# Peptides against a protein of PDB entry 3WG5: the designs that were tried, part 46

Target 1, 218 residues: chain A of PDB entry 3WG5
Amino acid sequence: LAKNIVYVAQIKGQITSYTYDQFDRYITIAEQDNAEAIIIELDTPGGRADAMMNIVQRIQQSKIPVIIYVYPPGASAASAGTYIALGSHLIAMAPGTSIGACRPILGYSQNGSIIEAPPKITNYFIAYIKSLAQESGRNATIAEEFITKDLSLTPEEALKYGVIEVVARDINELLKKSNGMKTKIPVNGRYVTLNFTNVEVRYLAPSFKDKLISYITD
Target 2, 218 residues: chain A of PDB entry 3WG5 as posed
Amino acid sequence: LAKNIVYVAQIKGQITSYTYDQFDRYITIAEQDNAEAIIIELDTPGGRADAMMNIVQRIQQSKIPVIIYVYPPGASAASAGTYIALGSHLIAMAPGTSIGACRPILGYSQNGSIIEAPPAITNYFIAYIKSLAQESGRNATIAEEFITKDLSLTPEEALKYGVIEVVARDINELLKKSNGMKTKIPVNGRYVTLNFTNVEVRYLAPSFKDKLISYITD

## One batch from the design tools (peptide; aimed at target 1 C102 R103 P104, target 1 (a further copy) R48)

Design b2_p18_1 (made by RFdiffusion4)
Pose (drawn by RFdiffusion4):
Structure b2_p18_1 (pose): chain A 218 residues (1-218), chain B 218 residues (1-218), chain P 18 residues (1-18)
Amino acid sequence: as target 2 above (218 residues)
Amino acid sequence: as target 2 above (218 residues)
Amino acid sequence: AASGAIYPISIYGGTQKY
């Protein structure tokens, strides 16, 4: 009861209705265990807008800070993952990862051709991504360009441009660097200072169902 | 005189990429065997827009008539399934089935809430559903109300209002009543008259991949 | 009466800069 606990979970692949269930399961475990924070290792090339919005909402309502960590090296928080990141308490990127490229699309034709959205829906997602950035004090100009210019950024660029808060190789380095940082959004109405000194790290294994479903969607 | 071959397949659940694959697989089989028609027993609550548009496109390119049959009783062709029906060569409904209810939403939230669709998406789907109805000679005024009023229809109402062509209890009654009917859209440029005199019915079983995906869904 | 939903939007991933 007198411990400082950080949960670490993994989320890989297309952001779907099942991805929401994962976020909710992992975050719920951390909340019920009074965790200082939960670190989500995120690697997503794309996903659905509805599940992305539900995840952002679940993070906004989280009783504990949610740290989105673009990991491992080579991972991306592209498309839906970018919104999830902008919608969270703190963003960390591992070396060689990517963030951005968030243009909304109606989807893919028989060819694999891109089915673009009506111009106005592009404006809707611009307003939504600007809102997430401003609510978290992040660079909304660059965030808008994730859509309008299909802009993508390396870790160092994302840090310089004020989109993320940490560049870290691993969980330990992430804890060291983010220790003492304020969350970019509130936890239950209050901006919180992260206390990662003398912390117990607990890893949440992805379930059989997680790995299987992810593999199939792959 | 001649033996006419009719294929029958079942397509159930949410409309997704796997559903497109089912439509493509079952239609290709019927085309290669020079079938008179393929009948799809459709039961769907809704699904994804890109897959629905890809299915409508696959049906437009079909070298043989595709008959959408809302079957069994209790089934519906709601949301995305309505567009598939309107985009097909002939629509049949079993007693106690439903068609319509197509107001687009960005999706569902955590707590029963619904994420509204921006007006541009709504107007986009109004134009698309009116177009499918106009191209097939079905009631475009009523088709719009599937969206603007979330209108849903019984089989008897759907026939009366000119949205569908046949009300049938089973495959036997469907072939009997639809024999001699012209298709509502062309097959390779010409509107085909359906010949169901002297018919061999062939049922297509769902594949292993089909069954697995649906068991996981159940 | 039936009800349902269309899920119209996905987010495109684009070219990633690593």

Design b2_p18_1_s1 (made by RFdiffusion4, then SolubleMPNN; from b2_p18_1, 7 letters changed)
Fold by OpenDDE base, seed 2:
Structure b2_p18_1_s1 (fold): chain B 218 residues (1-218), chain C 218 residues (1-218), chain A 18 residues (1-18)
Amino acid sequence: as target 1 above (218 residues)
Amino acid sequence: as target 1 above (218 residues)
Amino acid sequence: MASGAIYPIELGGGKLKR
């Protein structure tokens, strides 16, 4: 019986246009091989709102389920990472990770203080993040509070509040727990039941370009 | 008869959080002295959307009329500058200046190409720029086209299309032409008729901090 | 003509102070 392929790729660092290219490349590879899913191990402090929205759109256009996995322990899906997660087909978190802190900022003042976004921008992102939560059947109230209260949650809290679907220590536990789950958003217009029976896990390495950019942005 | 004071200040370069601080400082000084108006000589290629929206809000909260003057010849109120202008009490342009080119971009790709904003962001800014135009009784169709067509206009075109109120070669001509005009948005909830009879023009210098940041961002 | 870039809003990650 031809083994179902599950791809695993890592995205670490700030969300930029290059991060979009990484998502696009990884998803495209997985689509070409008719993978059962792709798991993105995500560790990000945030980044650009525009790149984030492009990534969300790319995920939603995916021909295969895209699972965001906040991994390893100590990682976060902060700010832009939360939006990406909420826009994905399934969210998993490892113990010792976090999600949230989604308040849009204008940047940093000369003294390093956060410059708050104007209410209109904040309200736009509130509406946007709530829409992602609602479309995925996740907790839209908490999604709003990720902005209004700059809320950050543990995996256990996020699971409890219906923000995420899985707490898993590793890829094997993730596959076991998510097997038989329905995607939280459609794949090609249909909710898909994940089938992780008899799977082959295939790791995608970052390209040389991916490695170089990560080095420059660190 | 106590001369009415008109303040004039320059804002040049990218729209940032520091630009907000400049606007705030300049307007505050003019408010404290109960100026008849403040004229901001604006030359900007654009900048941060958040800073722009904060600046617009600060202008709308001003206790005195804020006039945006695209000056000198060769200057532009590009992108963020157009939003700021459309959010102000009066727009003037010098001959040889431009306004428009408001398409939101996510940034630049590695090859330097513009990364387009996702439709959701673009639509947000379309709605926002149209609201500014509508609130000010300016051409909302052209305001939309500043984004959808990345339209840039000459002062003559902008005047013809009802985007701006004045074409003026210098401050003296601006004061003469704008005398007796009503503000395009309210000051403290009321439309104000500008009175530039018997005015003293007072120039505000950039602070040392203002100069330093301009140098660093150039 | 330099397209007036509206620079994207940065979504700053709250550094969870460990």
Scores: peptide ipSAE 0.079, ipTM 0.410, DockQ to the pose 0.362
OpenDDE base, seeds 1, 3, 4, 5: peptide ipSAE 0.060, 0.039, 0.035, 0.048; ipTM 0.574, 0.561, 0.350, 0.354; seeds 1, 3, 5 fail the geometry check

Design b2_p18_1_s2 (made by RFdiffusion4, then SolubleMPNN; from b2_p18_1, 8 letters changed)
Fold by OpenDDE base, seed 1:
Structure b2_p18_1_s2 (fold): chain B 218 residues (1-218), chain C 218 residues (1-218), chain A 18 residues (1-18)
Amino acid sequence: as target 1 above (218 residues)
Amino acid sequence: as target 1 above (218 residues)
Amino acid sequence: MASGAIYPIELGGGKRRF
């Protein structure tokens, strides 16, 4: 019996235009192979809002389910990572991870202090993050508070509040727990029931370019 | 009867990218030898958050138990050191040591005053430290207070409040007291019962690079 | 989207010290 394929890829670090290229490449490979899903192991402190919005669009345009997995333990889907997660077909978190802290900023001053975004920008992202939550049937009140209160949640809290769908220690537990779940947003206009029975897990390695950029951004 | 090996290594000073390299090297050596555990004698005032998070990940990815031992007397697992400890398989403290004071800062001003982190960053690390505590079955309320109140604890208090597992004067007492304890987080997806019966203790010396960097950062 | 934000809008990413 032909095994369904699940791709797993890692995205770590700041969300940039290059991170978009990584998402696009990984999703495209998984789409080409008609994978059952792609799992993106995400660990990000945040990054650029423009890149984040493009990544969300790319995920929502995916021909296959995109699962954001905040992994490994100690990882975060912070700031831009939360938006990306909320824009995805399913969110999982490993124990010891976090999600939230989504307040937009203009950047950092020379002394490292945050330059706050004006109300116009803050309100825009409140509306945006609420829309992502609402569209995915996730907690829009908490999504708003990720901005207004700079709220961050544990996996257990995020699950409890209906921000995420799965808490899993590893890929095998994730596949087991998410098997038979419906995607939280449509895939090609339809909500898909995940079938992780008898799957082959394929890991996508970072490209040479991915490794180089990761090395430079550290 | 082949003696189980326990490695002991010292990590002292500020948490940096180089400290990550030390952790990685020490854990890798112990993994290669299928050691029963590695004990990291930790004495740190804190350091960089990025390096700290990478160290936590490296510990949690270890194929063998990593015991953080705040040692010798007078040492601390301050700030970043507390996060590292909370991310580990077992925490021990020597009498006369301390743990806590985890409030994130942006740095120091020219006059040596602390530049406070904005609420976004503080709340992120509250969630992060709570997640580490929760995952390890340690006191998440105290972990939060390490940030919100800049709380620091003695070994006796830390044990009492369920932050740490062992108070030990030396390696021999540590091995004796921790023998038969379960790791507070999984090793390769399983909680491991420590077997320190009939062990050989092997000390890992700092590399030449380790010595050089330590000399430069002092 | 207001084109004129002189500064890129960032969502996290500062040097954090502990």
Scores: peptide ipSAE 0.048, ipTM 0.302, DockQ to the pose 0.122
OpenDDE base, seeds 2, 3, 4, 5: peptide ipSAE 0.047, 0.024, 0.029, 0.043; ipTM 0.393, 0.297, 0.292, 0.344; seeds 2, 4, 5 fail the geometry check

Design b2_p18_1_s3 (made by RFdiffusion4, then SolubleMPNN; from b2_p18_1, 8 letters changed)
Fold by OpenDDE base, seed 2:
Structure b2_p18_1_s3 (fold): chain B 218 residues (1-218), chain C 218 residues (1-218), chain A 18 residues (1-18)
Amino acid sequence: as target 1 above (218 residues)
Amino acid sequence: as target 1 above (218 residues)
Amino acid sequence: SASGAIYPIRLGGGELRF
């Protein structure tokens, strides 16, 4: 019986247009091979809102389930990473990771202090993050508090509050725990039941371009 | 009879948090002196959306009329500058200036190409710029086209289409033409009739900090 | 034609530009 393929790819660092290109490339490869899913190991401090929204849109347009996995221990899905996670088909976190801290900022002043976004921008992102939570059947109150309180959660808290679906130590535990779960958003207009029975795990390496950009943005 | 004071200050370069600080400082000085108005000579290619929205809010909270004057010839109120202008009590332009080009962008790709904002962001800014135009009794259709068509207008076109109120060659012509006009938005909840009879023009210099930041952001 | 670049909105660690 032809083994169902699950792709695994890593995305690390700031969310930029190049991060969008990575997501697009990885998802496209997995779509071409009719993969059962792709798992993105995500470790990000945040980044650009627009790249984030493009990534969310690319995930939602995926022909296959896109699982965000905050990995390894010590990683975060901070800010833009939380939006990406909330826009995905399933969220998993490794122990010792974090999610949240979604307050939009203008940037940094000359003294390095955060310049807060105006209320209208903050309110836009509140509405946006709440929509992602609601569309995925996740906790929209906590999604709002990721902005209003700049809240960060542990995997255990995020699971308890219905922000994420799985806490897993590794890919094997993730596949085992998520097997038989329904996607939190539709794939091609349908909620898909994940089938991770008899799967082959295939790792996607970053392209030379992906490696170069991570080096320049670090 | 105590001469009514009109302040004039220049804001040039990218719209940032420091540009907000300049607007706040200039308006605060003019408020403290109970000025008849402040005229901001604006020359900007655009900048940060959040700084822009903070500036718009600061203008709308002003205790005195804030007039945006796109000046000198060759200047622009591009992108963020158009939003600021549309949020102000009166817009003037010098001959040979421009206004518009308001399309939100994510930024630049590695090849220098513009990364377009996702439709959700673009739609937010369409709604926002239309609200500014509507609140000020200005052309909301053209305000939308500043985004959807990335439209830029001459002073003559902007005046013809009801985007701006005055075309003026200098401060003296601006004061003469705007005398007796009502503000396009309220000051302290009331539309004010501008009284530029027997005014003293007082120029505000940029602070040392303002000069340093313009140098670093150029 | 220098289209007035509305620069990047950052969520965490960076700049919202227009």
Scores: peptide ipSAE 0.166, ipTM 0.495, DockQ to the pose 0.242; fails the geometry check
OpenDDE base, seeds 1, 3, 4, 5: peptide ipSAE 0.061, 0.140, 0.115, 0.119; ipTM 0.356, 0.535, 0.485, 0.416; seeds 1, 3, 4, 5 fail the geometry check

Design b2_p18_2 (made by RFdiffusion4)
Pose (drawn by RFdiffusion4):
Structure b2_p18_2 (pose): chain A 218 residues (1-218), chain B 218 residues (1-218), chain P 18 residues (1-18)
Amino acid sequence: as target 2 above (218 residues)
Amino acid sequence: as target 2 above (218 residues)
Amino acid sequence: ATKGSGITPISIGPGKTA
């Protein structure tokens, strides 16, 4: 009861209705165990807008800070993952990862051709991504360009431009650097200082169902 | 005189990429065997827009008539399934089935809440559903109300209003009543008259991949 | 006549590397 606990979970692949269930399951475990924070290792090339908006909402309502960590090296928080990152308490990127490229699309034709969205829906997601950035004090100009210019950024660029808060190789370095940082959004109405000294790290294994469903969608 | 081959397949559940694959697989089989028609027993609550548009496109390119049959009783062709029906060569409904209810939403939230669709998406789907209805000679005024009023219809109401062509209890009654009917859209440029005199019915089983994905869904 | 779920039309585009 008198411990400082950080949960670490993994989320890989397309952001779907099942991805929401994962976020909710992991975050719920951390909440019920009074965790200082939960670190989500995120690698997503794309996903659905509805599940992305539900995840962002679940993070906004989280009783503990949610740290989105673009990991491992070569991972991306592209498309839906970018919104999830902008919608969270703190963003960390591992070396060689990517963030951005968030243009909304109606989807993919028989060819694999891109089916663009009506111009106005592009404006809707611009307003939504600007809102997430401003609510978290992040660079909304660059965030808008994730859509309008299909902009993508390395870790160092994302840090310089004020989109993320940490560049870290691993969980330990992430804890060291983010220790003492304020969350970019509130936890239950209050901006919180992260206390990662003398912390117990607990890893949450992805379930059989997680790995299987992810593999199938792959 | 001649022996006419009719294929029958079942397509159930949410409309997704796998559903497109089912439509493509079942239709390709019927095309290669020079079938008179393929009948799809459709039961769907809704699904994804891109897959629905890809299915409508696959049906437009079909070298043989595709008959959408809302079957069994209790089934529906709601949301995305309505567009598939309106985009097909002939629509049949079993007693106690539903069609319509197509108001687009960005999706469902955590607590029963619904994420509204921006007006541009709504107007986009109004134009698209009116177009499918106009191209097939079905009631475009009523098709719009599938969206603007979330209108849903019984089989008897759907026939009366000119949205569908046949009300049938089974495959036997469907072939009997639809024999001699012209298709509502062309097959390779010409509107084909359906010949169901002297008919061999062939049922297509769902593949291993089909069954697995649906068991996981159940 | 019953109703079904609404259409969910939007996805986000494909990912890019930095």

Design b2_p18_2_s1 (made by RFdiffusion4, then SolubleMPNN; from b2_p18_2 with T2G S5D I12F T17K)
Fold by OpenDDE base, seed 3:
Structure b2_p18_2_s1 (fold): chain B 218 residues (1-218), chain C 218 residues (1-218), chain A 18 residues (1-18)
Amino acid sequence: as target 1 above (218 residues)
Amino acid sequence: as target 1 above (218 residues)
Amino acid sequence: AGKGDGITPISFGPGKKA
């Protein structure tokens, strides 16, 4: 019996239109091979709201479960990364990672100060992040506080408050703990129960373009 | 008598945080040399609202006049480019260029359709673009229509409607036509009369990082 | 010549490094 495949890919750095291309490429490969899931190892300080919303939509349109894994230790799913995670089928975090800090900003001033988003924009993203949390059965109150209080959580706190589903040290522990979990959002209109009992892990390498972008953004 | 220096630099492609770094670097060089002005040859389809607002702020904080020149023929100051232009000390366009199409969007869907910004966000950017136009003594009604009607203008229309100050085929014609014009916004709290009667033109080259970013965005 | 649809996307700045 052909082993079920789980793809693993890394997305690191700022969320941009190129990050959308990475998500699309990685998910498409995993879809074409009828993978059981794809795990995206995410480490991002944030990025564009447009790219973020496109990535969320791409995940929601995925033919397979997309697991966001905040990894390695020291990584974050900050700002746009939190929205992407909340839009995904399952969220995992490694010990020593963080999630949150979702306040929309209009940018940084020359002195490095944050240019706050107007209240109208902030309120839009409060509604948006709460919708993602509600649709995924995650803590919508904490989702709001990621903006209103600029809240950041540890993996243990995020798990405790029902923001994430798994704390795992590595891919093997992630697969073990998530085995038998239902996706938090539908895959093609159905909640899928993950089956990781007999899986082959396949790592996807960054493209040349991905490497070039990473070199510039890092 | 040391000739007054006018710097000329090119900014092409999407408006990003790297585009802010380009603007900052170019303006800083021109400020350090006490240039009469810097001309930014702008060709952009748009980009990030954050980067755009930072660039506008950087221009408004400039110690020297910043002239946005939509160049070469076929170039555009689309979306974010229009805001940057409206935030500058003087706008010029070459024949065969365009300005406008400023509707804020949340991105593109996978099918390439525009994800419209919520009305609250659209209204914020209407207010913002109108403020830039009003502060610069430019046509605030047309500035609003750049969003509400997704209006794009030719150089001749933009000049006619008081959106821009100069139509010029090249740098020499730009210098000739803008000589004796007052800046549309203050430089260090004062409206400056441009003096291009005895200027040396100095071209700024893109950095290695700028070239690398251009290679990725083109 | 990619149709540069005039997009001003809102961005989320990088979260402050803790």
Scores: peptide ipSAE 0.037, ipTM 0.507, DockQ to the pose 0.460
OpenDDE base, seeds 1, 2, 4, 5: peptide ipSAE 0.042, 0.072, 0.058, 0.056; ipTM 0.498, 0.336, 0.520, 0.532; seeds 1, 2, 4, 5 fail the geometry check

Design b2_p18_2_s2 (made by RFdiffusion4, then SolubleMPNN; from b2_p18_2, 6 letters changed)
Fold by OpenDDE base, seed 5:
Structure b2_p18_2_s2 (fold): chain B 218 residues (1-218), chain C 218 residues (1-218), chain A 18 residues (1-18)
Amino acid sequence: as target 1 above (218 residues)
Amino acid sequence: as target 1 above (218 residues)
Amino acid sequence: AKKGDGITPLRFGPGKKA
């Protein structure tokens, strides 16, 4: 019996155009091989709104389920990472991770202080993050509070409030717990039930280009 | 012989999350009907970088060719509209339209003056717009100058410099001139040759929701 | 040529390090 392939790829660091290229490459590989899903191990402090929204849309147009996994322990899906997660087919978090802190900023001043976004911009991202939550059947009130209160949640809180679907320590526990779950958004117009009963896990390494870019952007 | 369907939809005004929803809806309808292409009649002063990059990615993941048509005469693909065009399978412009003026801004002050983006943000959008141009085989030097010089071009200049592919007065001329052209980016991993020899043109009206949102955001 | 309204680059700040 041909094993269902599940790809696992890591994305770490700031969300940039290069992070989009990584998501696109990883999802494209998994689509070409007709994988059951791709799991993206995400650790991000946030980044660019533009790249974030590009990534959300790449996930939404995926021919296969894209699972965002906030991993390893100590990782975060902060700011842009929360939007990416909310735009995905399934969110998982490892114990000792965090999600939230989605307040849009214009950037940093020379002294490193945050330059706040004007209300018009904040209100738009409130509407956007609420739409992502609503479309995925996740908690839109908490999604708004990720901006308005700069709220951050533990995995247990995020699960309890209906922001995420799974708390898992590792890929094996994630596959076990998510087996038989429906995607929170459609895949090619259909809600897919995940089948992880006969799985081959394939790890995708960052390309040489991805490594070089991560090294330059850090 | 079943006619090849070409959808035409209009997107007018600021690029926002609602503009993304319009692009997504229109492309999805055209994908469901296995259309030969969708033509988006675009008239925009620009808007949000986030929504823009989402739209670019929706176009890039389309199962069918997405043609950006800067239309009608007097319209513009300004700022965000230029990025959307550069991310598309084909760009057309009507006579008396414009493209460019891509300099990122933080927003407007209370007195209506532009708040400039810090160099770090500007440099990232330079890299992004150059990548869109390079990936589509369009003029990356001019794409950079759309930011650095706040350059705007006529259709004739944009065609001459290799920023766009077609100058056309109307949909019929656009279909005639683009017939047999290859897409500037892949559709499902393949460069597609457009076939407009036996075409049915279907106009997509804005939904009631789209009309209401446009009315609220104006 | 009407100056485009520009692209508002929004950054999402680094979430508070927990």
Scores: peptide ipSAE 0.063, ipTM 0.341, DockQ to the pose 0.314
OpenDDE base, seeds 1, 2, 3, 4: peptide ipSAE 0.051, 0.029, 0.029, 0.070; ipTM 0.330, 0.352, 0.512, 0.365; seeds 1, 3, 4 fail the geometry check

Design b2_p18_2_s3 (made by RFdiffusion4, then SolubleMPNN; from b2_p18_2, 7 letters changed)
Fold by OpenDDE base, seed 2:
Structure b2_p18_2_s3 (fold): chain B 218 residues (1-218), chain C 218 residues (1-218), chain A 18 residues (1-18)
Amino acid sequence: as target 1 above (218 residues)
Amino acid sequence: as target 1 above (218 residues)
Amino acid sequence: AGKGDGIEPLEFGPGKKA
């Protein structure tokens, strides 16, 4: 019986247009192989709003479930990473990771102070993050507070508040715990029940281009 | 009879949070002196959307008319600069300047190609730029085309299409031509008729901080 | 080639760790 394939890929560093290319490449490979799912091991401090929204859209257009896994311990789905997670089919976090801190910033002043986004922008992203939470059946109030209070949560808090679906130490525990779960958003217009019984795990390496970009942007 | 003061300040380079600080400082000085208006000589290739929206908001909150003057010849109000102009009380352009090219971009690929913003972002900025044009009684169709067609206009075209109010070679011609014009947006809830009869022109220099930031961001 | 600096979208990020 042909084993269902689960792809695992890593995305680390700033969310940029190159990160979009990584997501697109990884998801496309998994789609071509008719994988059961792809797991993206995410570790990001944040990045560009536009790249983030493209990534969310690419995930939502995926022919297969895309699982965001905040991994390894010490990793974060900070800022743009939170939006990507909230736009995905399933969120998992490893112990010792974090999610949140979604306040839009204009950048840094010369003194290193954060320059706050104007209320219009902040309100746009509040509406956007709430829409992602609502569409995925996740806690939209906490999603708003990721911006308004610059809230960051532990995996246990995020699970407790209904922001994420799984706390897992590794890929094997993630597959075990997420087996039989429904996707939080549709795949091709339908909620999919994940079947991780009898799966083969395949790791996707970053392309040479992906490695070079990560090095330049870090 | 106390001469009405008109302040003139220069803003050159990328639109950043530091550009917001420049606008705020310049407008605040002019407000404190109860100036008849402030003219901002603008030369920008564009910059950050957030800083742009803050600047627009700061202009709209001004206690005095804020005139955007695309100056000198060779200058542009490109991208973010167009939004700032469309959010202002009056737009002037010098001959040999340009306005437009407002397409939101995600950034540049490794090959230097523009990565387009997702439709959701592009549509947000289309709605925003159209709102600025409509609120100011300017051509909202052309404002949309600054994004959808990446349109750039000459001063003569921009005037012809009702995007701008004045074509002027210098401050003196600007003051002469704009005298008796109504502001395109309210000042303190009222449309103001500009009175540039018997004005004193005062130039505001960039702060040391403003100069340093311009140097680092250019 | 004038890099038409498009509207750079918002960066979301924690402060650059010094």
Scores: peptide ipSAE 0.120, ipTM 0.401, DockQ to the pose 0.279
OpenDDE base, seeds 1, 3, 4, 5: peptide ipSAE 0.135, 0.127, 0.136, 0.107; ipTM 0.530, 0.567, 0.561, 0.515; seeds 1, 3, 4, 5 fail the geometry check

